# Peptides against a protein of PDB entry 5K2M, part 43

Target 1, 273 residues: chain A of PDB entry 5K2M
Amino acid sequence: MRIGITYTVLRREEMAIKERAGEFGEVVMLHEDDLLFPGNYDLDVVIIRNVSHFKALYTARLFESEGIPTVNSSRLIFEAGDKLFATLRLAGKVPVPEWKAALSEGGALRVPDSLGYPLVSKPVFGSWGRLLAKVNDRDSLEAVLEHRKWMKNPLYGIHYFQEFVEKPGRDIRSYVIGGEFVGAIYRYSNHWITNTARGGKAEPCSDPEVEELSVKAWEAFGEGALAIDIFESEKGLLVNEVNPNMEFKNAARVTGADMAGKLVEYAVEVAKT

## One batch from the design tools (peptide; made by RFdiffusion4, then SolubleMPNN)

Design b1_p12_1_s3 (from b1_p12_1, 9 letters changed)
Fold by OpenDDE base, seed 4:
Structure b1_p12_1_s3 (fold): chain B 273 residues (1-273), chain A 12 residues (1-12)
Amino acid sequence: as target 1 above (273 residues)
Amino acid sequence: SMPESVIEELKK
């Protein structure tokens, strides 16, 4: 078994994945600078750990074009890494926050008619809470829309909104790999954005309802390794988003779950299929 | 916090 690992930065996650992959076969670390296509890669599977969503997506697709399966697949990265496309998958399977999508400023200005205020503006792409805006009123909405006009990437013209969910000072991050629930954490923050990348405390989450919901959320996509963001709301648990390029160092630390090992095991299974 | 190297990559 020859396992490739693509990466931008050698983080704790990549180190752990490398270490565990070594138990299954030969490991080939592939920094982004090493990636040239077409290439003659002698690999059975590639674990995609590029930091950039788009670099991860294209890297996966490029390896797939060489007949080498990837974890995650380009399909999964594409569908899960886009907040709107992810919502489309999730909405039919699990409870999600109320959402609206608009394709114009005029459409976006009507979103509060259905969602009310406050609402959350999200870019369809991005991670770590980048460009998330809590929109409390019309003036704020107009400001967000105005700024979007001047952003170069046309994807910023796709307007995705969610209801603002009041959270109990935390959210849940769960991990499902190959359809198996691996673990979950609470992420605590006094800010409405509870991402641990912003300094939030992580604690283990042991909740059967979270486990069940997480698996169902994964089933909406049907493959790969996903981190799943879940909100505790007055309506119950809501699946906010998924991440096909998960960070798990904090979750692994606090839960003791072998997330790196599970990822590698799944990659090995994919290689054999 | 996110490593600065990750932040730099996200700016590209």
Scores: peptide ipSAE 0.017, ipTM 0.595, DockQ to the pose 0.168
Fold by OpenDDE base, seed 1:
Structure b1_p12_1_s3 (fold): chain B 273 residues (1-273), chain A 12 residues (1-12)
Amino acid sequence: as target 1 above (273 residues)
Amino acid sequence: SMPESVIEELKK
């Protein structure tokens, strides 16, 4: 068994994946600078750990074009890594925050007629709460839209909005790999963005409702390894988003779950199919 | 927290 691992930065997660992969076969570390296609790679499977969503997506598709399966697949990265496409999958199976999409400034200005204020503006791509805005009024909405006009990437012209969900000073991050629930944590913050990448405390979450909802959210995609963000709202549990390029350092530490091992085991199974 | 090296890569 030859296992490739693509990466941008060697983080604790990539080190743990490398270590566990070594128990199953030969490990080939592939930094972004090592990637050239077509490349005639001799690998049975590739674990995708590139930091950039787009680099991860293209890397996965390029390996697949050479007949090498990837974890995650380019299909999963594409659908789960775009907030709007992920919402389209999730909304059919699990409760999600109310949302609207607009393809123009004129359309975006009508979103409050449906969602009201406050609302949340999100780019369709990005991580760690980057370019999230809590929009409390018309003036703030106009400001966000004005700034988007000057952003060079045309994807910023796709306007995605959610209702603002009142949370109890925390959110939930769960992990599902190959359809199996691996674990979950609470992420605490005094800020409305509760992402641990911006700092905060993590605690174990042991809730059967979270486990059931997490598996159902994964089933909306039907493959791979996903981190799932869940809100505790007055309406009950809501699935906010999923991440096909998950960080799990804090979750592994807090829960004791072998997330790296579960990811490698799944990759080995994918290689054998 | 996010590693500084990751932050620098996101700025490119």
Scores: peptide ipSAE 0.018, ipTM 0.600, DockQ to the pose 0.170
Fold by OpenDDE base, seed 3:
Structure b1_p12_1_s3 (fold): chain B 273 residues (1-273), chain A 12 residues (1-12)
Amino acid sequence: as target 1 above (273 residues)
Amino acid sequence: SMPESVIEELKK
């Protein structure tokens, strides 16, 4: 078996994936600079580890066009990596924060009529809390909308909003690979954005309700490897978003779960189907 | 902290 691994930066995750993949067959590391299409790639499966959402999406689709399956698939990356598209999948299966989408400034200005204040403005793409805004009032909403007009990417004209969820100084990140729950962590922060990339502490999360909800959230997509962000709210657990390009260094360290091994095992299964 | 190389790729 020949396992490709595409990457932008060789992180601890990519090193762990490479090491575990070597137990199953020949490993071919493919930096973004090595990727040209159409090509004659001799690979049974490709694990997608590109940092950019769009580069990951296009890389997956390009390998699929050559008849090579990918983990994650281009379909999963497309649907899970867009916050609005992910919400559309999740909302039919699990509890999610209340949300609204608007396609114009005029529509966006009416969002508070249903969600109220405070609300959260999110771009439909992006990671690590980039361009998240807590909108407390009308003046703040108008400012966010005005700034969006001058952003270059037309996707910034897709206005996605959520209710502001009060959290207990933490959120939950769980991991589901091939339908199996692998582990979960609490991410602590004094800021309303609880991303560990901003220096938050991580602790193990052992909660059967989190496990059940995480599997259900994965089933909304039905394939691949997902990190799932869950809020602890007054209404109970809410699935906020999913990530088809997961980082797991901190989670693996804190839980002791073999996330890299589980990802490789799943990729090997995909190669055999 | 996020590696600088990752931050640069995210700005593209």
Scores: peptide ipSAE 0.018, ipTM 0.602, DockQ to the pose 0.161
Fold by OpenDDE base, seed 5:
Structure b1_p12_1_s3 (fold): chain B 273 residues (1-273), chain A 12 residues (1-12)
Amino acid sequence: as target 1 above (273 residues)
Amino acid sequence: SMPESVIEELKK
């Protein structure tokens, strides 16, 4: 078996995936600079680890066009990597934060009529809390909308909002690969944006409700490897978002789960289908 | 925040 791994930056995750993939077959590391299509790639499956959502999406689709399956698939990357599209999948299966989408400034200005304040403005694309804004009032909403007008990417004109969820100083990141719950962690932060990359503490999360909810969230998409962000709210557990290009170094360290191995095992299964 | 390695890559 020949396993491709596409990447932008060789992170701890990519190194772990490479190492585990070597146990199953020949590993072909493919930096973004190595990719040209159409090409003559002799691969049974490709694990997509490009940092950019769009580069990951297009890379997956390009390999698929040559008959090579990818983990994740271009479909999954497309639907899970867009916060609004992910919400559309999730909302029918699991509890999610209340949300609104608007396609104009005029529409966006009416969002508080439904969600109230405070609310959270999110771009539909992006990671690591980039361009998240806690909007406490009308003035702040107008400011966010004004800034969006001058952003070059037209996707910033897609206005996605959530209710602000008061969290207990932490959130939950769970991992589901091929429909199997692999593990979960608490991510502690004093900031309303919980991100372990900013020096937050991570601890193991062993909660049957989290496991059940995580699997259900994965089932909303029905394939692939997903990191799932869950909030502990006054209303109970809420699935905030999913990530088809998951980072897992902290979770693997804290839980001891072989996330890289599980990802490779799933990729091997996909290759055999 | 983004990992430093990712930030450096995005700045290129």
Scores: peptide ipSAE 0.018, ipTM 0.616, DockQ to the pose 0.216

Design b1_p12_1_s4 (from b1_p12_1, 8 letters changed)
Fold by OpenDDE base, seed 3:
Structure b1_p12_1_s4 (fold): chain B 273 residues (1-273), chain A 12 residues (1-12)
Amino acid sequence: as target 1 above (273 residues)
Amino acid sequence: SMPEEEIERLLK
């Protein structure tokens, strides 16, 4: 078994994946600078750990074009890594926050007619809460839309909105790999944007409802390794988003779950199919 | 651990 691992930066996650992969076969570390296509790669499977969503997507698709399966697949990265496309998959299977999409400023200005205020403006791509805006009124909505006109990437012209969900000072991040629930954590924050990267405390989450909902959310995509962000709302649990390029160092530390091992085991299974 | 700021630079 020859296992490739593509990466941008060697983080704790990539080190753990490398170590566990070494137990199953030969490991080939592939930095982004080493990737040229078409190429003659002698690999049975590639674990995609590129930091950029688009770099990960294209890397996966390029390996697949040469007959080498990837974890995650380019299909999963594409569908799960876009917040709107992920919402479209999730909304058919699990509860999600109320959402609207508009393709013009004129359409976006009518979103409050259905969602009300406050609402959340999100780019369809991005990480760590970048360009998330809590929109409390018409003036704020107009300001966000005006700023988007001057942003160079045309994807910023895709207007995605959610209802503002009141959270109990935390959210839930769960992990599902190959359809198996691996673990979950609470992420605490006093800010409406909960992210452990911003100094939030993480604690273990042991809730059968979270486990069941997480598996159902994964089934909306039907493959791969996903981190799942869940809100505790007055309406119950809501699946906010999924991440096909998961960070797990904090979750692994807090829960004791072997997330790197589970990811490698899944990659080995994919290689054998 | 790479600082979050450095990861953000790599996302550009």
Scores: peptide ipSAE 0.017, ipTM 0.598, DockQ to the pose 0.159
Fold by OpenDDE base, seed 1:
Structure b1_p12_1_s4 (fold): chain B 273 residues (1-273), chain A 12 residues (1-12)
Amino acid sequence: as target 1 above (273 residues)
Amino acid sequence: SMPEEEIERLLK
């Protein structure tokens, strides 16, 4: 068994994946600078750990074009890594925050007629709360839309909005790999954007409802390894988003779950199919 | 945790 691992930066997650992969066969570490296509790669499977969503997506598709399966697949990265496309999958299976999408400024200005205020404006791509805005009124909405016009990437012209969900000073991040629930954590923050990268405290989450909902959310996609962000709302649990390029350092530390091992085991299974 | 500035540099 030859296992490739693509990466941008060697984080704790990539080190753990490398270590566990070594128990199953030969490990080939592939930095982004090492990747040229078409190439002659002698690999049974590739674990995709590129930091950039787009680099991860294209890397996965390029390996697949050479007959090498990837974890995650380019299909999963594409659908789960776009907030709007992920919502389209999730909304048919699990509760999600109310949302609207608009393809023009004129359309976006009508979103409050349906969702009311406050709103959350999100880019369809991006991580770590980048370019998230809480929109409390019409003036703030106009300001966000004006700024989007001056952004160079045309994807910023895709306007995605959610209702603002009041959270109890925390959210939930769960992990499902190959359809198996692996673990969950509470992430605490005094800010409406809860992100562990910004110094949030993490605690174990042991809730059967979270486990059931997380598996159902994964089943909306039907493959791979996903981190799932869940809100505790007045309406009950809501699946906010999924991440096909998950960070799990804090979750592994807090829960003791073998996230890296489960990911490698799944990759080995994919290699054998 | 990787600083936000380092993440932004890597996403270019």
Scores: peptide ipSAE 0.016, ipTM 0.594, DockQ to the pose 0.179
Fold by OpenDDE base, seed 5:
Structure b1_p12_1_s4 (fold): chain B 273 residues (1-273), chain A 12 residues (1-12)
Amino acid sequence: as target 1 above (273 residues)
Amino acid sequence: SMPEEEIERLLK
């Protein structure tokens, strides 16, 4: 078994994946600088750990074009890594926050007619809460839309909005790999954006409802390894988003779950299929 | 986990 691992930066997660992959076969670390296509790669599977969503997507597709399966697949990265496309999958299986998408400023200005205020503006791509805006009123909405006009990436012209969900000072991040629930954590923050990368405390989450919902959310995509962000709302649990390029350092530490091992085991299964 | 600022530098 020859396992490739593509990466941008050797984080704790990549180190753990490398270590565990070594138990199953030969490990080939592939920095982004090592990736040229078409190539002659002798690999049974590639674990995609590129930091950039787009680099991860294209890397996966390029390996797939050479007959090498990837974890995650380019299809999964594409659908799960786009907040709008992920919402489209999730909404058919699990409760999600109310959402609207608009393809113009004029359309976006009508979003409050359905969602009301406050609402959350999100880019369809991006991580760590980048360019998330809590929009409390019309003036704030106009400001966000004005700024988007001057952003060079055309994807910023895709206007994705959610209802603002009042959280109990935390959210839930769960992990499902190959359809198996691996673990979950609470992420505590006094800010409306709960992200451990921004200094939030993590604690174990042991809730059967979270486990069931997480598996159902994964089933909306039907493959791969996903981190799932869940909100505790007045309406019950809501699946906010999924991440096909999950960070799990804090979750692994807090839960003791072998997330790196589970990811490698799944990659080995994919290689054998 | 890398600091957000460091990741942002890598994405530019």
Scores: peptide ipSAE 0.017, ipTM 0.601, DockQ to the pose 0.183
Fold by OpenDDE base, seed 2:
Structure b1_p12_1_s4 (fold): chain B 273 residues (1-273), chain A 12 residues (1-12)
Amino acid sequence: as target 1 above (273 residues)
Amino acid sequence: SMPEEEIERLLK
């Protein structure tokens, strides 16, 4: 078994994945600088750990073009890594925050007619709460829309909004790999963005409802390894988003779950199929 | 451990 691991930065996650992969066979670490295609890669599977969503997506697709399966697949990265596409998958299986998408400023200005205020404006791509805006009123909406006009990436012209969910000072991040629930954590923050990337504390989450919902959310995609962000709302649990390029250092530390091992085990199974 | 902020800078 030859296991590739693509990466941008050797984080704790990548180190753990590397270590566990070594138990199954030869490990080939592939920094982004090592990735040239077409290439003669002698690999049975590649674990995709590129930090950039797009780099991860293209890397996965490029390996797949060489006949090498990836974890995650380019399909999963594409669908799960886009907030709107992920919402479309999730909404068919699990409760999600109320959302609207608009393809123009004129459309976006009508979003409050359906969702009311406050709103959350999200780019369809991005991580760590980047470019999330709490939109409390019309003036704020106009400002966000005006700023988006000057952003060079055309994807910023895709206007994705959610209802603002009042959370109990935390959210939940769960992990599902190959359809198996691996673990979950609470992420605490005094800010409405509860991502641990912004200094939030993590605690174990042991909730059967979270486990069930997480598996159902994973089933909306049907493959791979996903981190699942869940809100505790007055309406119950809501699946906010999924991440096909999950960070798990805090979750692994706090829960003791073998997330790296589970990911490697799944990759090995993918290699055998 | 690279701070997440440093990772964000690498995404620019």
Scores: peptide ipSAE 0.018, ipTM 0.601, DockQ to the pose 0.157

Design b1_p12_2_s1 (from b1_p12_2 with E1G L4W E12S)
Fold by OpenDDE base, seed 4:
Structure b1_p12_2_s1 (fold): chain B 273 residues (1-273), chain A 12 residues (1-12)
Amino acid sequence: as target 1 above (273 residues)
Amino acid sequence: GGDWDLDEEFLS
């Protein structure tokens, strides 16, 4: 078996994936600079680890066009990596924060009529809490909307909002790969945006409700490897978002779960189908 | 300007 691994930056995750993939076959590391299409890639499967959502999406689709399956698939990357499309999948299967989408400023200005304040404004794409705004009032909403008009990418004109969920100083990140729950962590932060990249502590999360909810959230997509962000709210557990390009170094360290191995095992399974 | 499509950790 020949396993490709596409990457932008050789992180701890990519190193771990490479190491584990070597147990199953020949590993071909493919930096973004190595990717030219159409190509004659002799690969049975490609693990997509590009940092950029769009680069990951296009890379996956390009390999698929050559008959090479990818983990994650371009379909999954597309649907899970877009917060609105992910919400559309999730909302029918699991509890999610209340949300609204608007396609104009005029529509967006009416969102508080349904959700109230505070709101969370999210771009439909992007990671690590980038361009998340807690919108406490009308003036803040107008400011966010005004700034969006001047953003170059037209996708910033897609207005996605959630209710602000009061969290107990933490959130949950779980990992489901090929439909199997692999592990979960609590991410602690004093900021309303809980992100381990912002210096938050991680602790193991062993909660059967989290496990069940995580699997159900994965089933909304039905394939691939997902990190799942879950909020602990007064309403119970809410699936906030999913990430088809998961970081797991902290989770693997804290839980001891073999996330890299599970990802490779799943990729090997995908290669055989 | 950095690639806005990259995560901030990789923009520096």
Scores: peptide ipSAE 0.017, ipTM 0.606, DockQ to the pose 0.173
Fold by OpenDDE base, seed 3:
Structure b1_p12_2_s1 (fold): chain B 273 residues (1-273), chain A 12 residues (1-12)
Amino acid sequence: as target 1 above (273 residues)
Amino acid sequence: GGDWDLDEEFLS
């Protein structure tokens, strides 16, 4: 078996995936600079570890066009990597924060009539809480909308909003690979945007309700490897978003779960189908 | 860190 691994930067995750993949077959590391299509790739499966959502999406689709399956698939990356498209999948299966989408400024200005204040403005793409805004009032909403008009990417004209969820100073990050729950962590932060990249503490999460909800959230997509962000709210557990380009170094360290091994095992099974 | 620089490079 020949296992490709596409990457932008060799992170701890990519090193762990490479090491585990070596136990199953020949490993071919493919930096973004090595990728040219159409090509003659002799690979049974490709693990997609590009940092960019769009580069990951296009890389996956390009390998699929050569008849090579990918983990994750281009379909999964497309649907899970867009916050609005992910919400559309999740909302039919699991509890999610209340949300609204508007396609114009005039539509966006009516969102508070349904969600109230405070609300959260999100871009449909992007990582690490970039361009998240807590909108407390009308003046703040108008300011966010005005700034969006001057952003070059037309996707900033897709206005996605959520209710503001009060969290107990933490959120939950769980991992589901091939339909199997692998593990979960609490991410602590004093800021309303909980992100481990901002120096937050991580602790193991052992909660059967989190495990069940995480599997159901994965079933909304029905394939691949997903990190799942869950809020603890007064309404109960809410699935906020999913990530098809998961980072897991902190979660693996804290839980002791072999996330890299589980990802490789799943990729090997995908290669056999 | 490097992850932020890469994601800005892809969103810009």
Scores: peptide ipSAE 0.015, ipTM 0.599, DockQ to the pose 0.325
Fold by OpenDDE base, seed 2:
Formats: C-alpha cells, sequence, structure tokens
Structure b1_p12_2_s1 (fold): chain B 273 residues (1-273), chain A 12 residues (1-12)
C-alpha cells in the first residue's frame, strides 16, 4: 500500500500521521510544492493535511479525478469546511445554535428580528475565530455589514449568523474518525471565542452525551475524519461547527487517544474500498 | 502559525 500525505507545514499531526502510516505501507510525503495535476501518482490513498481549506479541497478533488481516494474526500471538505453548508447538514440530525443566512445587506439587517441581540456574525469559511463578531446592537451589525462590502472575496457577501451562546468559559472539541468516537477535550477560555491555539487550557472530556452527539454529528456527513465543536448551553449541547482539517495535537496529548493511528487506519480502509 | 497565515494569501 502506498499512502500519500499532502501537507503545507509539517506539524506534529503530520509527523504522527507519517509515522503511523509507515506501519501500513510506503509513505509518500507531498508538500504543496510537489503537487502538479494532472499527474501520474502511484498512490492507493491520500491523507489531506493542507492547512488551507481551499487548497485541501482542490487537492482532494484533483487526486479523486485521478481515481485516488482521499481522506478527507473533496465532498466532505466542501460540505464540512463551509460553516453554512455544515450547518445545513448538522441541523438535520443534531441540535445546533439558532442560525440565519442572508444573501444581501437588506436581508442581514432583518436577522435580529429573528435571532435578537447579541448575535454572532461568521464568515462561511475561515478558522480560529477569524472574522467572528459578537454583534450586540444595530450599530455593530451595520459596521460588520459595511466592512463585508469592502472585502474582496465574494463569499464575504454570504451573511451567516448564529445566536450568541453563553458558554461556561469553555467549549468541547471532539473527534470522530470513520464513525468512531476517538476522544474529546474541553477548551477553556475567558473569551467568548474558545480556541486552544490562543493559549487556552485543554482537559479531557469524558461525557457519554458528547460521544453520542459527536457520532450523530459525524453521521450528518457520513464519512471521513471530523473535529466537532460543541457548546455547552442552557439549552443543552449544541454542535457549533465541524472541521475536516482537524488539528489534534492538543487533544491527542490530553486524552492519550491515538488520533493519528485512527486516521491512518481509516485511510487504509478507504484505500481498500 | 496555523490556519491564520495561509488564509491571508487567499484573500489577497
Amino acid sequence: as target 1 above (273 residues)
Amino acid sequence: GGDWDLDEEFLS
């Protein structure tokens, strides 16, 4: 078996994936600079670890066009990596924060009529709480909308809003790979945007409800490896978003779960199908 | 640097 691993930066995750993949066959590390298409890649499966959502998406689709399956698939990356598309999938299976989408400023200005204030403005793409805005009032909404008009990417014209969820100073990041719950962590932050990359403490989360909800959230997509962001709210657990390009170094460290191994095992299964 | 640095290239 020949396992490709595409990457932008050789992170701890990619090193762990490489190491574990070596137990199953020949490993071919493919930096973004190595990727030219169409190509004649002799690979049974490719693990997609490009940092950029769009690079990951296109890389996956390009390999698939050559008959090489990817983990994650381009379909999964597309649907899970877009917050709105992910919400559409999730909302059919699991509790999600109340949300509204608007395709114009005029539509967006009516969102508070449904969600009230405070609400959260999100871009449909982007990681680590980038361009998240807690919108407390009309003036703030108008400001966010005005700024969006001047952003170059037309996707910023897609207005995605959520209710503001009061969290207990933490959120949950869970991991589901191939439909198997692998582990979960609490991410602590004093900021309304919880992110361990911003210096938050991580602790193991051992909650059967989180496990069940995480699997159900994964089933909304039905394939691949997902990190799942879950909020603890007054309404119970809410699935906020999923990430098809998961970072797991902190979770692996904290939980002791073999996330890299599970990812490789799943990729090997995909290669055999 | 994680996802932060690379998305700027797509927005330029």
Scores: peptide ipSAE 0.016, ipTM 0.600, DockQ to the pose 0.464
Fold by OpenDDE base, seed 1:
Structure b1_p12_2_s1 (fold): chain B 273 residues (1-273), chain A 12 residues (1-12)
Amino acid sequence: as target 1 above (273 residues)
Amino acid sequence: GGDWDLDEEFLS
């Protein structure tokens, strides 16, 4: 078996995936600079670890066009990596924060009539809490919308909003691979944006309700490896978002779960189908 | 720079 791994930067995750993949066959590391299409790749499966959502999406689709399956698939990356498309999948299966989408400034200005204040403005794409805004009032909403008009990417004209969820100084990140729950962590932060990339403390989360909800959230997509962000709210557990390009270094360290091994095992199964 | 800087570089 020949296992490709596409990457932008060799992180601890990519090194762990490479090491575990070596137990199953030959490993071919593919930096973004090595990728040319059409190509004659001799690979049974490709694990997608590009940092950019769009580069990951296009890389997956390009390998699939050559008959090589990917983990994650281009379909999963497309649907899970877009916050609005992910919400559309999740809302039919699990509790999610209240949300609104608007396709114009005039539509966006009416969102508070439904969600009230405070609300959260999100781009449909992006990671690490980039361009998230807590909108407390009308003046703040107008400012966010004005700034979006001057952003070059047309996707900033897709306005996605959520209710502001009061969290107990933490959120939950869980991991589901091939439909199996692998583990979960609490991420602690004094800021309303909980992000481990910003130096938050991580602790193990052992909660059967989190495990059940995480599997149901994965079933909304029905394939691949997902990190799932869950809020503890006054309404109970809410699935906020999913990530098809999961970082797991902190979760693996804190829980002791073999996330890299589970990802490789799933990729090997995909290669055999 | 954190992982934040890498993602901005790819959107520019």
Scores: peptide ipSAE 0.015, ipTM 0.596, DockQ to the pose 0.288

